# Peptides against a protein of PDB entry 4Z5W: the designs that were tried, part 137

Target 1, 305 residues: chain A of PDB entry 4Z5W
Amino acid sequence: IPDVFLELNKLWYFSAQSNLFNGEMPRSLSNSRSISLLSLRNNTLSGQIYLNCSAMTNLTSLDLASNSFSGSIPSNLPNCLRLKTINFAKIKFIAQIPESFKNFQSLTSLSFSNSSIQNISSALEILQHCQNLKTLVLTLNFQKEELPSVPSLQFKNLKVLIIASCQLRGTVPQWLSNSPSLQLLDLSWNQLSGTIPPWLGSLNSLFYLDLSNNTFIGEIPHSLTSLQSLVSKENAVEEPSPDFPFFKKKNTNAGGLQYNQPSSFPPMIDLSYNSLNGSIWPEFGDLRQLHVLNLKNNNLSGNIP

## One batch from the design tools (peptide; made by RFdiffusion4, then SolubleMPNN)

Design b2_p21_3_s1 (from b2_p21_3, 9 letters changed)
Fold by OpenDDE base, seed 2:
Structure b2_p21_3_s1 (fold): chain B 305 residues (1-305), chain A 21 residues (1-21)
Amino acid sequence: as target 1 above (305 residues)
Amino acid sequence: SPTEIVIPPTRPDIETGAIMT
């Protein structure tokens, strides 16, 4: 990418997605005063990620995902006072989240999907201080770590939490009960154990629950049959979506389905591939908004309602 | 007016946002 952005004093949106750009990010781009939305995702860019946040006062969205960047996560990003959305998926950092992110009050949406992030305890302890954080995606990180269950953790404004395919140990964390606005929870493809907690059924905005491919035991909580978002249509708050897309893999060899918004996901309860026992509650029939109920590959017994 | 620069994709988009499994 040529170093010509000093002359582009009115540039507010720059997208160069899915090209073959190589080398470092041009210095003039890292100092752009006008740019608000920057997307360089799916290129071959390299070097250290550096942004002059004192100059980049209009930056609101940053998508650098799927590049060959190296080094640490930029600790100065919280100084970009308008920066809301960050997509750093598929950048191999091999790092922890910087402590400076405790001060990242503008942050609303963050993805580190498959970015070799380490120390989930530190990550969640830091990110809980981001009061405006609504979407958090940490899939394919923290390999074989323990999901912290510290009751003091608080994500008050969290709406979307995805921490899939980490081989995480532990239980469904009780601190999620402090997130009453949660709409989408994906903890699939981990090694989570214990029972599914009944308080999940009190999350009135929860329309998408994926706990599949874990080691959960016991009965399905009857409270899941009373999820208010799945009983009635009234709670579908159209909220501003993240500036990055979501990808759901159906099969290991199929291209993932792209979803531009969390609201475009079909209302779903997936508890498949666990060790759940007991009966299927007939009251799942009351969930008129539910599109997908997946309970396969469990130890369930009795009649199918 | 504010200016926009969009360089169209030359290759398939990869799963680059949030990955769900």
Scores: peptide ipSAE 0.387, ipTM 0.900, DockQ to the pose 0.824
Fold by OpenDDE base, seed 3:
Structure b2_p21_3_s1 (fold): chain B 305 residues (1-305), chain A 21 residues (1-21)
Amino acid sequence: as target 1 above (305 residues)
Amino acid sequence: SPTEIVIPPTRPDIETGAIMT
């Protein structure tokens, strides 16, 4: 990418996604005063990620995902006072979340999907201070760590939490009960154990729940039959979606599904591939907005309603 | 007016956003 961005004093949107760009990010781009949305996703860019946040005062969205960047996560990103959306998926950092992210008040959406992030306890302890954080995606990190259940963790404005395919141990964390705006929860493909907590049914905005491929035991909480977002349409809070798309990996050779917005996900409860027992509640029939109920590969008994 | 620069993709977009399983 040429180093010509100093002359582009009105540039607000730059997308060079899915090209063959190599080398470092141009210094003039890292100092752009005008740029708001930057996407360099899916290239072969290298070097250390550096952004001059004191210059980049208009930066609102940053997509650098799927590049060959090296080094640390840029600790100065919280100084980009308007930066809301970050996509760092598939960048192999082999790092922890920087402590400076405690101050990241502009942050609304963060993805580190498959970025070799370590120490989930530290990551969540840091990111809970991001008061505007609505979307957090940490899939394919923290391999075989324990999901912290520390009751002091608070994600008050969290709408989307995805921590799938981490082989995480532990239980469904109690601190999620303090996230009343939660719409989408994916904790699938972990080693989570214990019972599914009844308080999940009190999350009135929760329309997508994936707890599949874990080691959960006990009965399905009857409170899941009363998920208000799945009974009626009225509670679908349309909020600004992250600038990065969501990808649901299909278990089949068919390409993954892309969802541009969380609201475009089919309303779903997936509890499949656990050790759940007891009956299937007939009151799941009251969930008129539910598109997918997946309870397969459990120890469930009785009649199918 | 603000300037927009879009360099069209030369290869398929890949799963680079929020990955769900």
Scores: peptide ipSAE 0.394, ipTM 0.900, DockQ to the pose 0.813
Fold by OpenDDE base, seed 5:
Structure b2_p21_3_s1 (fold): chain B 305 residues (1-305), chain A 21 residues (1-21)
Amino acid sequence: as target 1 above (305 residues)
Amino acid sequence: SPTEIVIPPTRPDIETGAIMT
């Protein structure tokens, strides 16, 4: 990418997605005072990610996903006072979340999907201080770590949490009960154990629950039959989605389905591929907004309602 | 007026952003 952005003093949106750009980010781009939305995703850009946050006062969205960047996560990003959305998916950092992210008050949406992030305990301890954080995606990181269950963790404004395919150990963490605005939870494809906690049914905005492909035991909590968002339409608060898309893999070899909004996901409860026992509650029939109930590959018994 | 620069994709977009399995 040429170093010509100094003269582009009215540039607010730059998208160069899915090209063949290589080398480093141009210094004039990293110092742009006008740019608000920057997307360079799916290129072959390299080097260290550096942004001059003191210059980039208008930066609101940053998408650098699927590039060949190296080194640490830029610790100065919290100094970009208007930066809301970050997509760093498929950048191989081999790093921890910087401690400076405790001060990242502008942050609303963060993805590190498949970015070789380490230390989930530190990551969650840091990110809980991001008071405006609504969407957090940490899929394909933290391999074989333990999901922290520390009750003091608080994500008060969290709406979307995706921590899939991490081989995480532990249980469904009690600190998620401190996220009353949670709409989408995906903890699928881990090694989570224990029982599914009844307090999940108290998350009145939760319309999408994926706990599939874990080692959960015990009965399905009856409280899931009373998920208010799945009983009635009245609680569907359309909030602004992140500036990055969601991709749901149906099969390992098929391209994922793109969803531009979390609200575009079908209302779903997926508890499949666990060791759950007991009956299927007939009261799942009260969930009039539910599109997908997937309970297959468990030890369930009794009547199918 | 504000300036927008969009360089069209030359290759398929890939699964980026939020990956759900």
Scores: peptide ipSAE 0.378, ipTM 0.897, DockQ to the pose 0.807
Fold by OpenDDE base, seed 4:
Structure b2_p21_3_s1 (fold): chain B 305 residues (1-305), chain A 21 residues (1-21)
Amino acid sequence: as target 1 above (305 residues)
Amino acid sequence: SPTEIVIPPTRPDIETGAIMT
């Protein structure tokens, strides 16, 4: 990318995604006073990520995902006082979340999917201080770590939590009950154990639940048959979505399905590939908004309602 | 009747923002 952005004093939006750009991010771009939306996703950009937050006073969205950037996570990002959305998916940092992110009050959406992030306990302890955080994606990190169950963790405004494919140990953490606005929860493809907690059915906004491919035991909580978002069309508050899409692969060889909004996910309960027992509750029929119910590959018995 | 029994992905690579080629 040429270093010519100093002359572009009216540049509000720059998208150069899915190109063949290589080398470092231009210094003139890292100092742009006008830019609000920056997307360089899916290139071959390299070097250390550096942004001059004192200059970039209008920056609201940053997408650097799927690049060859190296080094540390930029600890100065909280100084970008308007920065709301960050997509750092598929950047191999091999790092922890910086402590400075405790002060990241502008942050609403964060993805570190497949970014070699370490220490989930520290990450969650830091990120709970982000009072405006609504979307958090941490998939394909924290390999074989333990999902912290510390009751003091509080994500009051959290709507989307995705921590899939981490081989995480532990149980469904009680601190998630402190997130009453949670709409989407994906903890699939971990090594989570214990029972599915009944308080999940009290999350009135929860329309997408994926707990598949774990080691959960016991019965399916009857409270899941009363998930309010799946019983009635609540007016989906048109809440600001992240400026980055979500991708779900159905198979290792299949192209990923792109979801531009969390609301584009089908209403779903996936509890497949566990060790759940007991009956399928007939009251799942009351979930009129439910599109997908997946209970396969469990130890369920009785009649299929 | 749930309208679609979606066969789950054998690995949910839910990656946000990354183009999965």
Scores: peptide ipSAE 0.032, ipTM 0.596, DockQ to the pose 0.101; fails the geometry check

Design b2_p21_3_s2 (from b2_p21_3, 11 letters changed)
Fold by OpenDDE base, seed 3:
Structure b2_p21_3_s2 (fold): chain B 305 residues (1-305), chain A 21 residues (1-21)
Amino acid sequence: as target 1 above (305 residues)
Amino acid sequence: SPTEIVIPPTRPDIDTSAIIT
């Protein structure tokens, strides 16, 4: 990418996604005063990620995912006072979340999917201070760590939490009961244990729940049959979605389904591939908005309603 | 007017925000 952005004093949107750009980011781009949305996703860019946040006063969205960047997560990003969305998926950092992210009040959406992030306890302890954080994607990190259940953790404005495929140990964390705006929860492909907590059914905005491929035991909580978002067509307030799409992969070899917003996900309860017992509640029939109920590969008994 | 620069993709987009289920 040429170093010509100094003269582009009106540039607000730059996308070069899914190209063959190599080398470092141009220094003039890292100092752009005008740029708001920057996407360099899916290239072969390298070097350390550096952004001059003192210059980049209009930066609102940053997508650098799927590049060959090296080094640390840029600790100065919280100084980009308008930066809302960050996609750092598939960048091999081999790092922890910087402590400076406690001050990241502009942050609304963050993805570190498959970025070799370590220490989930520290990550969640830091990110809970991001009061505007609505979307958090941490899939394929924290391998074999324990999902913290510390009741003091608070994500008050969290709408989307995805921490799949981490082989995480522990239980469904009680601190999520303090996230009343939660719409999408994916904790699939972990080693989570215990019972599914009844308070999940009190999350009135929760329309997508994936707890599949874990080690959950006990009965399906009856409160899941009363999930308000699945009983009635609530006007889900179309809040601003992340500028980055979501991808659902069913198989390693299949192209993922792209979802441009959380509301594009089919309303779903997936509890498959656990050790759940008891009956399938007939009251799942009351969930008129539910598109997918997946309870397969459990120890369930009785009649199928 | 604000300037927009879009360099069209030359390869398929890839799953960057993957929900692996």
Scores: peptide ipSAE 0.391, ipTM 0.873, DockQ to the pose 0.737
Fold by OpenDDE base, seed 1:
Structure b2_p21_3_s2 (fold): chain B 305 residues (1-305), chain A 21 residues (1-21)
Amino acid sequence: as target 1 above (305 residues)
Amino acid sequence: SPTEIVIPPTRPDIDTSAIIT
């Protein structure tokens, strides 16, 4: 990418996604005063990620995902006072979340999916201070760590939480009950155990629940049959989606389906591939907005309603 | 007017925020 962005004083949006760009990010781009949306996703860019936040006063969205960047997570990003969306997925950091992210008040959407992030306890302790954080994607990190259950963790504005494929141990964390605006929860492909907590059914905005491929035991909470977002359409709060797409893979070897917005996900309860027992509640029939109920590969018994 | 520069993709996009089923 040529180092000409200083001359582009009116540049507001720059996208170079899914090209063959290599080398470092141009210094003039890292100092652009005009740029608001920057996407360099899915290239072969390298070097250290550096952004001059004192210069980049209009930066609102940053997508650098799936590049060959090296070094540390930029600790100065909280100084980008308008920066809302960050996609750092598939960048091999081998790092913890910077402590400076406690001050990241502009942050609304963050993805570190498959970025070799370590220490989930520290990550969640830091990110809970991001008062505007609505979307958090931490898939394919924290390998074999324990999902913290510390009740003091508070994500009051959290709408989308995806922490899949981490081989996480522990239980469904009680601190999620403090996230009443939660719409999408994916904790699939972990080693989570215990029972599915009844308070999940009190999350009135929850339309997508994936707890599949864990080690959950006990009965399906009857409270899941009363998820208000799945009973009626009236509570679908359309909020501004992250500027990065979501991908759902049905198979590791298949191309993922791209979803540009969390609202584009089909309303779903997936509890498949657990050790759940008891009956399937007939009252799942009351969930008129539910598109997918997946309960396969459990120890369920009785009649199929 | 603000300037937009879009270099169109030359290859398929890839899964960056993956829900793995």
Scores: peptide ipSAE 0.417, ipTM 0.900, DockQ to the pose 0.668
Fold by OpenDDE base, seed 4:
Structure b2_p21_3_s2 (fold): chain B 305 residues (1-305), chain A 21 residues (1-21)
Amino acid sequence: as target 1 above (305 residues)
Amino acid sequence: SPTEIVIPPTRPDIDTSAIIT
């Protein structure tokens, strides 16, 4: 990418997504006063990520995902006072989330999917201080760590939490009950154990629940048959989505389905591939908005409703 | 007016932003 952004004083949106750009990010781009949305996703850019946040006062969205960047996560990003959305998926950091992210008040959406992030306990302890954080994606990190269950963790404004495919141990964490605005929860493809907690059914905005491919035991909580978002459409708060798409894969070898908005996900309960027992509740029939109920590969018994 | 620069993709987009399994 040429170092010509100094003269581009009216540039507010720059997308160079899915190209063959290599080398470092141009210094003039890292100092752009005008740029608001920057997407360099899916290139071969390298070097350390550096942004001059004192200059980049208009930066609101940053997508650097799937590049060959190296080094640490930029600790100065919280100084970008308007920066809301960050996509750092598929950047191999091999790092912890910086302590400075405790001060990241502008942050609304963060993805570190498959970025070799370490220490989930520290990550969640830091990110809980982000008062405006609504979307958090941490899939394919924290390999074989324990999902912290510390009740003091608080994500008050969290709407989307995706921590899939981490081989995480532990239980469904009680601190998620402090996230009453949660709409999408994916904890699939972990080693989570224990029972599915009944308080999940109290999350009135929860329309997408994936707990598949874990080691959950016991009965399906009857409270899941009363998930208000799946009974009626009245609580669909149209809130701003992240500026980055979501990708769902049914199989490791299949192309991912792209979802531009969390609301584009089909309303779903997936509890498949666990060790759940007991009956399938007939009251799942009351979930008029539910598109997908997947209970396969469990120890369920009785009548199919 | 504010200006936009969009370099069109030369390769397919991939599962880069948020991966859901």
Scores: peptide ipSAE 0.405, ipTM 0.907, DockQ to the pose 0.813
Fold by OpenDDE base, seed 5:
Structure b2_p21_3_s2 (fold): chain B 305 residues (1-305), chain A 21 residues (1-21)
Amino acid sequence: as target 1 above (305 residues)
Amino acid sequence: SPTEIVIPPTRPDIDTSAIIT
């Protein structure tokens, strides 16, 4: 990418997604005073990520995902006072979340999917201070770590939490009960154990629940048959989606289905591939908005309603 | 007027931001 952005004093949107750009990010781009939306996703860019946040006063969205960037996560990003959305998926940092992210008040949406992030305990302890954080994607990180269950963790405004495919140990964390606006929860493809907690059924905005491919035991909580978002349509507050898409893979070798908004996900409860026992509650029939109920590959018994 | 620069994709987009497995 040429170093010509100094003269582009009216540039507010720059997208160069899915090209063959290589080398470092231009210094003039890292100092752009006008740019609001920057996407360089799916290129071969390299070097360290550096942004001059004192210059980049209009930056609101940053997508650098799927590049060959190296080094640490830029600790100065919280100084970009308007920066709301960050997509750093598929950048191999081999790093922890910077402590400076405790001060990241503008942050609303963050993805580090498959970015070799380490120390989930520190990451969640830091990110809970992001008061405006609504979307958090941490899939394919923290390999074989323990998911912290510390009740003091608080994500009050969290709507979307995706921490899939981490081989995480532990239980469904009680601190999620402090997120009453949670709409989408994916903890699939981990090594989570214990019982599914009944308080999940009190999350009145939760329309998508994936706990599949874990080691959960016990009965399905009857409270899941009373999830208000799945009983009636009236409570689906469409909030602004992150500037980055979501992708659902059905198979490891298939391209993911792109979902531009969390609301584009089918209303779903997936508890498949666990060790759950007991009956299937007939009251799942009351969930008129539910599109997918997947309970396969469990130890369930009795009648299918 | 504000300026927009969009360089069109030369290859398919990939699953980047939120992999739901």
Scores: peptide ipSAE 0.395, ipTM 0.891, DockQ to the pose 0.808

Design b2_p21_3_s3 (from b2_p21_3, 9 letters changed)
Fold by OpenDDE base, seed 4:
Structure b2_p21_3_s3 (fold): chain B 305 residues (1-305), chain A 21 residues (1-21)
Amino acid sequence: as target 1 above (305 residues)
Amino acid sequence: SPTEIVIPPTRPDIDTGALMT
């Protein structure tokens, strides 16, 4: 990318996604006073990520995902006082979340999906201080770590939590009960154990639950048959979605389905590929908004309602 | 409306990153 952005004093939006751009991010772009939305996703950009937050006073959205950037996560990003959305998916950092992110009050949406992030305990302890954090994607990180169950963790405004495919150990953490606005939870493809907690059914906004491909035991909590968002069409408050898409692969060899918004996910309960026992509750029929119920590959018995 | 019992994918990689070409 040419270093010509100094003259573009009215540049508000720059999208150069899905090109063949290589080399480092232009210094003039890293110092742009006018830019609000920057997307360089799916290129071959390299080097260390550097943004001059004192200059980039209008920056609200940053998408650098799927590039060949290296080095540390930029610890100065919290100084970008208007920065809300960050997509750093598929950037191989091999790093921990910076301690400075405790001060990241503008942050609303963060993805580090498949970014070689380490230390989930530190990451969650830091990110809980982000009072405006609504979307958190940490899929394909923290390999074989333990999912923290510390009750003091608080994500009060969290709406979307995706921590899939980490081989995480532990149980469904009770601190998630402190997130009453949670709409989407994906903890699939881990090594999570224990029972599915009944308090999940108290999350009135929860329309998408994926706990598939774990080692959960016991009965399906009856409280899941009373998930309010799946019983009635609540007016999902049109809350600002992240400026980055979600991708769900149906198969390792299949193209990922793109979802532009969390609301584009089908209302779903997926508990498949566990060790759950007992009966299928007939009251799942009360979930009139439910599109997908997946209970296969468990130890369930009795009548199919 | 028929609740589609969707056969689960293998590893749902929910990624927010690249357009998977």
Scores: peptide ipSAE 0.025, ipTM 0.617, DockQ to the pose 0.092
Fold by OpenDDE base, seed 1:
Structure b2_p21_3_s3 (fold): chain B 305 residues (1-305), chain A 21 residues (1-21)
Amino acid sequence: as target 1 above (305 residues)
Amino acid sequence: SPTEIVIPPTRPDIDTGALMT
């Protein structure tokens, strides 16, 4: 990418995603005063990620995912006072979340999917201070760590939480009950144990729940049959979605399905591949908005309603 | 007027955002 962005004083949107660009990010781009939306995802860019946040006063969205960047997560990003959306998926950092992210008040959407992030306890302790954080994606990190159950953790505005495929130990954390706006929860492909907590059914905005491929035991909470978002068409206020897409893998060898918005996900409860017992509640029939109920590969008994 | 520069994708844009299982 040429170093010509100093002359482009009216440039507010630059997308070069899914090309063959290599080398470092141009210094003039890292100092752009005009740029608001920057997408360089899915290239072969390299070097250290550096942004001059004192210059980049209009930056609102940053997508650098799936590049060959090296070094640390930029600790100065909280100084980009308008920066809302960050996609750092598939960047091999081998790092912890910077402590400076406690001050990241502009942050609304963050993805570190498959970015070799370490220390989930520190990450969640830091990110809980991001008062505007609505979307948090941490899939394929924290390998074999324990999901913290610290009751003081609080994500008040969280709508989308995805922490899949981490081999995480622990239980469904009680601190999630402090996220009443939660719409999508994916904790699939972990080693989570214990019972599924009844308070999950009190999350009135929760339309997508994936707890599949864990070690959960006990009965399915009857409270899941009363999830308000699945009983009635609430006018879910379409809040501004993250500027990055979501990808659901159907099979290990197939390309993921792309979803541009969380609202594009089919309403789903997936509890498959656990050790759940007891009956399937007939009251799942009351969930008129539910598209997918997956309870397979459990120890369930009785009649199928 | 503000300027937009869009270089169209030359390859598939797969698994570059939020990964779900």
Scores: peptide ipSAE 0.402, ipTM 0.908, DockQ to the pose 0.823
Fold by OpenDDE base, seed 5:
Structure b2_p21_3_s3 (fold): chain B 305 residues (1-305), chain A 21 residues (1-21)
Amino acid sequence: as target 1 above (305 residues)
Amino acid sequence: SPTEIVIPPTRPDIDTGALMT
């Protein structure tokens, strides 16, 4: 990418997605005072990620996903006072989240999907201080770590939490009960154990629940039959989606389905591929907004409602 | 007027956002 952005004093949106750009990010781009939306995703860019946050006063969205960047996560990003959305998916950092992210008050949406992030305990302890954080995607990180269950963790404004395919151990963390605005929870493809907690049914905005491919035991909580978002349409709060798309993999070899907004996901409860027992509650029939109920590959018995 | 620069994609933009399984 040429180093010509100093002359582009009215540039507010720059997208160069899915090209063959290589080398480092241009210094003039990292110092742009006008740019608001920057997307360089799915290229072959390299070097360290550096942004002059004192210059980049208009930066609101940053998408650098699927590049060959190296080094640490830029610790100065919280100084970009308008930066809301960050997509760092598929950048191999081999790092922890910087402590400076405790001060990241502008942050609303963060993805580190498949970015070789380490230390989930530190990551969650840091990110809980991001008071405006609504979307957090941490899929394919923290390999074989334990999901912290510390009740002091608080994500009060969290709407979307995705921590899939991490081989995480532990239980469904009680601190999620402190996220009353949660709409989408994906903890699939882990090694989570214990029972599914009844307090999940108290999350009145939760319309998408994926706990599939874990080691959960016991009965399906009856409280899931009373999820208010799945009983009635009245609780559909349209909130601003992240500037990055979501990709749901159907198969490892197939291109993922792209969803531009969390609201584009079908209302779903997926508890498949666990060790759940007991009956299927007939009261799942009261969930008039539910599109997908997947309970297959469990130890369930009795009548099918 | 504000300036927008969009370089069209030359390859598929697959799995570059938030990943779900």
Scores: peptide ipSAE 0.352, ipTM 0.869, DockQ to the pose 0.844
Fold by OpenDDE base, seed 2:
Structure b2_p21_3_s3 (fold): chain B 305 residues (1-305), chain A 21 residues (1-21)
Amino acid sequence: as target 1 above (305 residues)
Amino acid sequence: SPTEIVIPPTRPDIDTGALMT
């Protein structure tokens, strides 16, 4: 990418996604005063990520995902006072989330999917201070760590939490009960254990629940049959989606389905591939908005309703 | 007016966003 952005004093949106750009990000781009939306995802860019946040006063969205960047996560990003959305998926940082991110009050959406992030306890302790954080994606990190269940953790405005495919140990964390606006929870493909907690059924906005491919035991909590978002349409608040897409793999070898918004996901309860026992509650029939109920590969017994 | 620069994709978009399983 040529170093010509100093002359582009009216540039507010720059997208160069899914090209073959290599080398470092141009210094003039890292100092752009006009740019608001920057997407360089899916290139071969390299070097250290550096942004001059004192110059980049209009930056609101940053997508650098799937590049060959190296080094540390930029600790100065909280100084970009308008920066709301960050996509750093598939950047191999091999790092912890910077302590400075506790001051990241503009942050609304963050993805570190498959970015070799370490120390989930520190990550969640830091990110809970981001009062405007609505979407958090941490899939394919924290390999074999323990998901912290510290009741003091609070994500008051959290709507989307995805921490899949980490081989995480522990239980469904009780601190999620402090997130009453939660709409989408994916904790699939971990080593989570214990029972599925009944308080999940009190999350009135929760329309997508994936707890599949874990080691959960006991009965399906009856409270899941009363999830208000799945009983009636009345609570479908169209909220501003993150500026980055979601990708759901259907099969190991197929390209992921792209979803531009969390609302584009089918209303779903997936509890498949666990060790759940007991009966299937007939009251799942009351969930008129539910599109997908997946209970396969459990130890369930009795009649199918 | 504000300027927009869009360089169209030359290759498929891969799982470059938020990955779900």
Scores: peptide ipSAE 0.400, ipTM 0.898, DockQ to the pose 0.843

